# Designs tried in a protein design run: peptides against a protein of PDB entry 3PUK. Part 199

Target 1, 227 residues: chain A of PDB entry 3PUK
Amino acid sequence: ERGLKSVVWRKIKTAVFDDCRKEGEWKIMLLDEFTTKLLSSCCKMTDLLEEGITVIENIYKNREPVRQMKALYFISPTPKSVDCFLRDFGSKSEKKYKAAYIYFTDFCPDSLFNKIKASCSKSIRRCKEINISFIPQESQVYTLDVPDAFYYCYSPDPSNASRKEVVMEAMAEQIVTVCATLDENPGVRYKSKPLDNASKLAQLVEKKLEDYYKIDEKGLIKGKTQS

## One batch from the design tools (peptide; made by RFdiffusion4, then SolubleMPNN)

Design b2_p25_5_s3 (from b2_p25_5, 9 letters changed)
Fold by OpenDDE base, seed 2:
Structure b2_p25_5_s3 (fold): chain B 227 residues (1-227), chain A 25 residues (1-25)
Amino acid sequence: as target 1 above (227 residues)
Amino acid sequence: EPFEYKIIKKKYSEKTSYYDLDLVE
């Protein structure tokens, strides 16, 4: 078994860098909080240079325009990251970059996608979902990062119930991306906690795994991993 | 700090593997 870090890097290389590669072309890469951590966990700056990235910028920061260069946005499909992208390309007269390649780490909601299409479609050369929403730490260890997960999962306030559900769904989706990255459909186990959060999450993961693997790349049903 | 889940792959038999969900505090 290869280390998870190498597997993740290979997937990013294939799904992102190889997809938008143009001979002799350098790009500026824009990262958000999650993708910064993700890339830091599985590659070095030298690796990114080899992939045609000249500089990395934080999407949340105010940046000077580099109008002659195309930008590679490797970001999470969140309103915050999308809004930052829109600020870069929303004004026709003040586009920060020549064009954009967008790769989302997970499924982008239609609402966000439509918002992008409505305002910046002409500036976008690629817009894909690559489904890598976890951080590899060790060969068999992964970290999920969902903002405010602790707060909503353990909030006793009933007003947070709807948000808790959203958070649980997001975490489940991230776990499924781990399985997809490893091409596995494993059984799900969980440790019992004072609350039923782990059990609920496990159920969501199992359901999403069934949906994800109902049809493989060849149109066949993929069963549980036997390993 | 954001709450995180740690996902650990465990092999329970020669034929079965599972991902264990654990809270990272």
Scores: peptide ipSAE 0.007, ipTM 0.353, DockQ to the pose 0.020
Fold by OpenDDE base, seed 3:
Structure b2_p25_5_s3 (fold): chain B 227 residues (1-227), chain A 25 residues (1-25)
Amino acid sequence: as target 1 above (227 residues)
Amino acid sequence: EPFEYKIIKKKYSEKTSYYDLDLVE
């Protein structure tokens, strides 16, 4: 099956679990709010056990140290999640886990990445961006994770124009990650609405797709695919 | 336990990603 859920799971399995797999080794997995929803949408606990995860913990909550076990952080590149990680490894004598594998769901800003490097580099075994910033709902349906998207996109107040642009940019970025996950470069289609939201979003997506597929991971230019 | 690794920048189109390579452990 090549539904969105299965594609997302396969990508996570390959990019995250296979990347840090060690025979006979169990890991603790740390999730944030987004990745909790993400994994819940595309896998079962039994699937995670098969991938060597013994227990799942919420990164935002206080946790007891398990210093003999390595930790797998599957988190969004946000200040909140990064700060929680830093609390786990920021002190040499107070490390909660043996080592860390970090996988970000999206591009991590240099500022956050540099902050991690400066304080916790010796504890990190892996650090990778996997570019999955959406929640699969059905085979071809997904949900975007953009705070206050509805409010700003449909606000009649012109004072919210700048915020609307920021939200549109974030939405477009997540749509592009969906396309990238599915290995698609489609022609963008949209339904007109009373507002120019659909048209604006389409333009942003088109531009970002062009930029994203100028050169792919293999150094090839990818043409548009049929819808 | 000591290990050797480095972080390599990889360019995917106009975006940059980071990947940590474990050289020795």
Scores: peptide ipSAE 0.017, ipTM 0.405, DockQ to the pose 0.321
Fold by OpenDDE base, seed 4:
Structure b2_p25_5_s3 (fold): chain B 227 residues (1-227), chain A 25 residues (1-25)
Amino acid sequence: as target 1 above (227 residues)
Amino acid sequence: EPFEYKIIKKKYSEKTSYYDLDLVE
């Protein structure tokens, strides 16, 4: 079997870098917290250089404009990351970069997409959703990027019940992206102990797999505009 | 220049795999 890191890199290369590559063109790449971890786990800086990336910048940080260069945003579809992007292109006179290519690691909510479209559509050359929301560790091992997941999942405090649900949902979503990346439709088995966390997670994963499968069948195209 | 928004479809195998969630409490 192929190593998971290799599979993930191949997917990113195909879905992101190959999609926006232009001969002789270099881009600045903007990453958020998740995508920083993701790329760090499956590639080297030399790999990114080969893909036409000159420098990596943190989207959350203040950055100096480089108006002659295009920017590649590889980010999570979150309000925080989107807001940072909008700050870069919100004003025509204050654009930090020449243009933007945006690749989301998961489905972008319509509300966020519409916000982007309304504010800076003319600056965007590409806006696509890919489906990678996990961190590969080893050949067949991955980790989920869910803050404090362990704490909430195993907390005996009833006051954490609501947060536990949120965490479980996030974990399930990321597991589904793993399945998609591996081109697999799994039956989920689990070993549960008194808290039955595994069972709950398994059920969520199964449900989400079904939902995503339905979405794929529909072949959704969210929108197009011209500039 | 056109603004393109595209969803890259997820892929599923016709074959069913099994994943074990082994959570230790």
Scores: peptide ipSAE 0.016, ipTM 0.357, DockQ to the pose 0.031; fails the geometry check
Fold by OpenDDE base, seed 1:
Structure b2_p25_5_s3 (fold): chain B 227 residues (1-227), chain A 25 residues (1-25)
Amino acid sequence: as target 1 above (227 residues)
Amino acid sequence: EPFEYKIIKKKYSEKTSYYDLDLVE
C-alpha cells in the first residue's frame, strides 16, 4: 500500500494540476493556511515547479499584481479565503492576475459560491471541489486542522454548546474526506476520556460515512469495511 | 494555532481496517 502522502499528492496532481495545466504556461499559486500545510506535507517545491507553478503566495497577504500571469487558487472554502480571492478580482482596476483557477479542498457552501459568481465570474476559468481536507503525516496517520476546536471542545461554558457542535461537525466532515480520498469505509474507534468529545465525534463520523457511501460521486454503493 | 486530532488507520487484512481517533496533546 502506498504511503498516504503519495496518495494525497497523486490526488492533487490529477485533480488540480493536470486539470489546469497548459503547455508552456506558468501559474502563480495562492494558498491559505490549511493548503500550505497540506502541500508541505506531501510535496516539495521542485514538485510544484514540475507542475508549472512558478511561485507560491499567501492568499491572506497583500501581493503585487502580476497581470500577465494566471493564478491557481488552492484554498479552503471559508469566508476568509474567499474574501481574499474576491479582493484579487473584485474590480477591473484591482485585478491581480490575468485569470483564476479555483480548487476548493472541500464542499463550498452555496452562499460563498454565489458570492464568487456574482462578483468575478468572468475572471474564473475553473472552479472545482476536490474533497481533500486532511494533512497526511505518516502512511496511516492523518491530522485535522480545525480552528478554535480546542477552545470550544473543552469550554466549560454551556453557551458554547452550539459552537462545539459546529466544530465537531466540521471535524467529522474532514474525516469523511480522508475516507473518500482513500476510497475506504472503515470502522471508527475511539479512546474513552473524561469528556465525551471523542465519542460524539466517532458517532458523527459513522453517520456521515454511512450517508456518503450510500451513493458516492460515481453512483456506487459501498459496504462498510469490516473493523 | 489549530487543534488537531490524530486519525490512525489500522489495517489487519486486505478487507479489514479501522480508524482510531486520538487527541494530539
Scores: peptide ipSAE 0.026, ipTM 0.381, DockQ to the pose 0.020

Design b2_p25_5_s4 (from b2_p25_5, 10 letters changed)
Fold by OpenDDE base, seed 1:
Structure b2_p25_5_s4 (fold): chain B 227 residues (1-227), chain A 25 residues (1-25)
Amino acid sequence: as target 1 above (227 residues)
Amino acid sequence: EDFSYKIIEKKYSEKTSYIDLDLIE
């Protein structure tokens, strides 16, 4: 049995590093808050060096330009991260890096994609979406990265009902990325508790799994993986 | 090397699997 960490690393290596690898070439890698946690959970700095990464930078921080080097952006598809990228390449001033490879951890909204394309398409060598929106732990354990999830899921305040739904949706989406990473369409189990949070989440996950695996890229239908 | 496309990869498996949802209280 493969540990989740090794599976996640293998996917990142194949989907990101192998995809943009050039022999003898070093890149600067830009990370946001989520991808920093993600990589720290499944690899070491020595692993990144072996993949041709010379230095890691936080995309949210001010950085000195390294104009002779290409940049690898491994980031979440959020307005904040995209805006930081655009500051590096979309400004009228000198670009910070030679070129960019962009890998999103989830589906990038068309609005953000179009914004990138309109601003700095000439600087981008690759733009790819990979479905990894969770933090692997030991074995088959993972952690969801949804801010304030606990607070809203258990909030007694009815004014938080709408936010609770948003949180539940985000959690469900991240769980689907786990399944995608593991290349599985599993059944969903949950424990009955006083609150219906678990059952609601399970329903959302089931629905999203069905939608995700309904039709593959070649138009083939995938059935549920037996549990 | 062009920026005219987006790559979205999906994988499939026939292996037996399940997920357990456990919300921490």
Scores: peptide ipSAE 0.022, ipTM 0.313, DockQ to the pose 0.035
Fold by OpenDDE base, seed 2:
Structure b2_p25_5_s4 (fold): chain B 227 residues (1-227), chain A 25 residues (1-25)
Amino acid sequence: as target 1 above (227 residues)
Amino acid sequence: EDFSYKIIEKKYSEKTSYIDLDLIE
């Protein structure tokens, strides 16, 4: 079967690069911490060059304007990444790039989207949500990137309960993106641990899988994968 | 610390797929 890395790359190629490709046009690509790891895990710089990317920049860093070039933002839908984007396009006189194509790795909250729309809608040529929020490691192995997930999931401090729930929701969402990427609706397995984290996470994943596969990408109902 | 997981696919007489939520080192 296909390795997970190749599947992820193919999906990014079709969902992002092919979507914004213009004949003869080169773009600067802006990445955040997650998407840097993601692309590093499944492609090479030469691959990106073939897709019309001339330079990769870190969205968190101060950058010199390249006003004659359009920018491809492949970023997480976080306040930090969005704020960095807004700094690039928030002022008419200080636009870093000619225009922006934005691809979020996950669902962008309406609050963030509205903030973008209100400040720099004229600079945006495309804004889409793709559903890839995991790092492929091996053919069937992936890593979730949720900040401080380990800390909150295993924290004995009751004051962290609310944050733990948020973290688990984020983890579950990322797991669903793996399933979506592989076009699978699998059963969820876990082993018993001292804490009920695995059980809770499994329930969240199953619920989100159910919601996702009510209607697939083609508008069809997808049945449960044999388990 | 990041969490790593594995998608397990078993093929017997019928294909069976699982998401393994156990931590992978």
Scores: peptide ipSAE 0.024, ipTM 0.349, DockQ to the pose 0.019
Fold by OpenDDE base, seed 4:
Structure b2_p25_5_s4 (fold): chain B 227 residues (1-227), chain A 25 residues (1-25)
Amino acid sequence: as target 1 above (227 residues)
Amino acid sequence: EDFSYKIIEKKYSEKTSYIDLDLIE
């Protein structure tokens, strides 16, 4: 068996780089906070160079146009990242790059997807969703990107109950992406603590795993691809 | 404190494993 980092890299290579690779062509890659951490965890700059990436830039920052080069956006499907993309390609006269390849780390909501289509469809060569929403730490360990997860999970304030549920669901979804990446449908184990957070999370993960693989078996996995 | 998770083992098949939900403080 291979380490999680290697698996993640292989997945990214196959789903992202191989998908948009053209011999002799260099691209600028745009990353957000999550994907920066993700790539940093599983590859080196030299690896990216081998995949045809010449420059990496932060999507959130102001950038100078490089109109002769195509851009590879490897980003999370968030309003913030999408808005930054839209600023890059929102108008013909203000296009920062020659064209865009977009790869989302997770399912992109229809609202965001439609917004992209309405504004920048002509500039997009690829738009795909991949299911990698975690950071590999070591061979079998990963972390989640859920803001304020600890706070809400352990908040004694009942007013945070709804937020806690949202956080728990987000965590569960990301865990499922790990399983999907590894092509596994595991049993979920947890250690009991005074709070029932672990149990609740486990239940959510199990349920989502079931749903995921049921959908997969039916060939009904939602994916958004624009050619 | 961070939530950490890991694949513990593949017990029955390539698609059957266990994951541990753990809190790292």
Scores: peptide ipSAE 0.024, ipTM 0.313, DockQ to the pose 0.019
Fold by OpenDDE base, seed 3:
Structure b2_p25_5_s4 (fold): chain B 227 residues (1-227), chain A 25 residues (1-25)
Amino acid sequence: as target 1 above (227 residues)
Amino acid sequence: EDFSYKIIEKKYSEKTSYIDLDLIE
């Protein structure tokens, strides 16, 4: 079995680079905080060069226009990243790049998607969602990036209950993306803690896995992955 | 932006694979 890093790289290569690759064409790639970590965890710069990436830029930073080159945006579907993209192609300023290929690491909310469409649709050649919202560490270890997870998960304040649910949902979604990336429908195990966080998260993951794997690629009900 | 990191592990039993959740504390 391939290590998680190699699996993630393969997924990115097929879903992103192969999708937008054009012979003889070089692109500038824009990354945000998450995707910087993601790519750093599973590939080298030489790998990206082989995929037709000449330069990597931080989407959050001010950048000089390179109007003759197309840009590959591999970013998370967050307001911050989307806003940075919009600044590059928005109507208020000249386009920084020739065109854009956008690949989101997760589901992009309709509000953000509509905002992009309303402002920059003519500049976008591709806009896809790929379900990779985790960082591979080792062959069987991955990390989740969820803002304020610690605060809300362990807050004793009942007023934070709704926010805790949002955080749990986000974590569960990321876990499911791991399973989806690995093409597995595993059982979910957790350690008991004073708080029901682990149990709740497990339930959410199980539910999402069930929803995701109701029908497999062949139209059959997919059961739990066997070893 | 504040990010909280949690570790999850993929493990296998004889018959079934599992995801073990390790929440941050």
Scores: peptide ipSAE 0.023, ipTM 0.335, DockQ to the pose 0.021

Design b2_p25_6_s1 (from b2_p25_6, 10 letters changed)
Fold by OpenDDE base, seed 1:
Structure b2_p25_6_s1 (fold): chain B 227 residues (1-227), chain A 25 residues (1-25)
Amino acid sequence: as target 1 above (227 residues)
Amino acid sequence: MKLYNKLTDFPPLELTPAAEIKLHE
């Protein structure tokens, strides 16, 4: 019915809310900039209430402690979001919540994970990666979160060439999470003219898809989706 | 199900199941 939006919501419900659900327990949910957009795109507040979320707060904002409640952190694996989490739990005397469940939208680098482990291990009940780094805009349309992507992709300035490559890689990685969310290994179509940006991105996506689906969870080689 | 990225923000792509990279206009 809702296409991509429905698929994303179902994945979040299963991977996040069902994973940390406890009978009779309400949680405070902390969101960052990306996950605010993500949840806004695929659910309503009533849906979150049904999943045991009583209050939603922005992780970047100053918040009063609610020490009797556990917190669900649904955040991107960025230094900014992680630093905000660390402020909430880094001090034994100033913990804002009873405990934390952390769900990252993408792969969390070891550097960030180690910072969390070093200071907040005792406060964390769960830490998982769910691999959703896109926003379902419509039933068959998604958007990405890559700062200045348009500028660097279409910049004629040669000095931006290296940054363009970084942006393209980031975009491709996020697109792979679309496919992973759908459990699909699709073909990628693009328009070759007038610029080669689409071609380059398509090739990067295809390469990353091949790597991603080379070996499945059972250790078997997975081919292209037949549907 | 075919998927598309937002054309205004990114290079246009189409994700098509059971297909290889192909050109389109």
Scores: peptide ipSAE 0.183, ipTM 0.692, DockQ to the pose 0.029
Fold by OpenDDE base, seed 5:
Structure b2_p25_6_s1 (fold): chain B 227 residues (1-227), chain A 25 residues (1-25)
Amino acid sequence: as target 1 above (227 residues)
Amino acid sequence: MKLYNKLTDFPPLELTPAAEIKLHE
């Protein structure tokens, strides 16, 4: 019950499925690369069926319209995923689905939100941010979605120093979502040798945790609240 | 509770960057 996978699932169930659930109503769920991995790590198809999801579709692929059904977009706040969403609802006359519920896995930049608002606000019933930007692997083990993190963190090439900083910052942001998911503000410990990477990461995490819990942006709602 | 982060690289390699998050009860 206290395993990371179960905690993640419970949070998704509460923040996403319970939030948009209507008895007797089935939805199509759209996933991107990250959320596919995320859900695969913490639930089964049977679990999703119980939550009112009839079909799961890849947001990146061309899909046939199902205009009588509402769509649940559980996606990362990236330009790619947002653009795919906009293809589904960007045209007033050619909506693929009846309406959209959007749940972002992390903070959605205002630029992306404004882009959505400008094009298809009328189709959106809910737009909410949840803070889950990691993949639970085991009860106490997680992975992050930071491309080439290992390479840049351990690169001996000084030319990669700038990119290393970017990677570490991204990692720190995602680690904060782990803490947020667990509703904890923990102490951060690290092994300083042989490299200072862990120390740097720990400092970033601590700083971002402080910032996060000052603001407490958990469950931020940017769109409509009506179902 | 302790949480552990694993980094993945290609070819597939899992490595803990030696950072630990200690969660309170």
Scores: peptide ipSAE 0.047, ipTM 0.498, DockQ to the pose 0.036
Fold by OpenDDE base, seed 2:
Structure b2_p25_6_s1 (fold): chain B 227 residues (1-227), chain A 25 residues (1-25)
Amino acid sequence: as target 1 above (227 residues)
Amino acid sequence: MKLYNKLTDFPPLELTPAAEIKLHE
């Protein structure tokens, strides 16, 4: 059985690098906080060089233009990362790169997508969602990236209820990307405590799995994985 | 593949070889 890191790397290679590869073309790759961690967990710089990446830049930083190079944005579909992209391409006169390939780690909300489309559509050669929103820590260990998850999930303050739902949704979405990456459609079981966090999360995961596997990335229907 | 969620800020999640997700609180 293949380790999680190798599975993740193969998925990224296929979904991102192979997707935008052009013979003899080198790209600048822009990463955000999450994708930096993601790539660091499953590949080396030499691997990225082999995939046609010449340099890696942090999307959050003010970067000098390299107008002759195309840019590969491997980023989370967050307002922060999208805003940084928009600053790179929002002005016709001040484009930082020749063109952009955008790969989101998860579903990009319509609001963000519309902003991109309205201001930068002519600069974009590709825009794709690849559904990898977890970090492989070890061969069989992963982590999620949900800021302040503990605080909101276990907060006794009723004012945090709405934020708790947002956190739960985010966690469920990320868990589904684990399943999607492994090509699994598992059953969901849980041991609940008084706070019902596990129950709520399980329900969200189950629902999102059902939705996801109505039509997968290849347009195929996938049933529940059998034991 | 059996996977483990290393998150410390939420109940552990286990993906079993039998394609089961178990949330342990």
Scores: peptide ipSAE 0.027, ipTM 0.575, DockQ to the pose 0.031
Fold by OpenDDE base, seed 3:
Structure b2_p25_6_s1 (fold): chain B 227 residues (1-227), chain A 25 residues (1-25)
Amino acid sequence: as target 1 above (227 residues)
Amino acid sequence: MKLYNKLTDFPPLELTPAAEIKLHE
């Protein structure tokens, strides 16, 4: 019940499926690369059926219109995923689906949000961010979605220093979503040897946790979790 | 409970970076 996968599923169920559920209504669900991995890590197809999802489609692929059904887009806030959504609803041609519910796994930049609003705002019934940017692997293990993280973190080339910082920042942000998902503000521990990567990451996570829980979604100040 | 960041693409490395998050048990 307290396993990471279970917690993630409960959050998705509450934040996504319960939010857009209508009795007797079935939806098409559109996933991208990350959300495919995310859902596969914490639920089964039977679970999705119980939540009113009839079929799952890859947002990147060409799909046949199902104009009588609403679509649930559970996607990352990336230009690629957003562009695919816009192709479904943003043209003067007939829309692929009746309407759209959009749930982003992370903060959606204003540029992307404005692009959506300018093109197909009337077709959108929901547009929310749920802040889950990690994959639960085991009860106490998660993975992150940071391309080339290993390479830049362990590159001996000083020219990669700036990119390493970007990677570390991204990792820290995603780790904070783990804490947010668990509703925890933990202390961060690390092993400092042989490289200082863990120390740097810990510092970033601590700072971002502080920022995140300074004012939470409910306007509350959350102190450090006592482990 | 302790949470760990794992790199599944690299079998020799279980934690990268080696970071630990302490949570309520």
Scores: peptide ipSAE 0.038, ipTM 0.527, DockQ to the pose 0.036

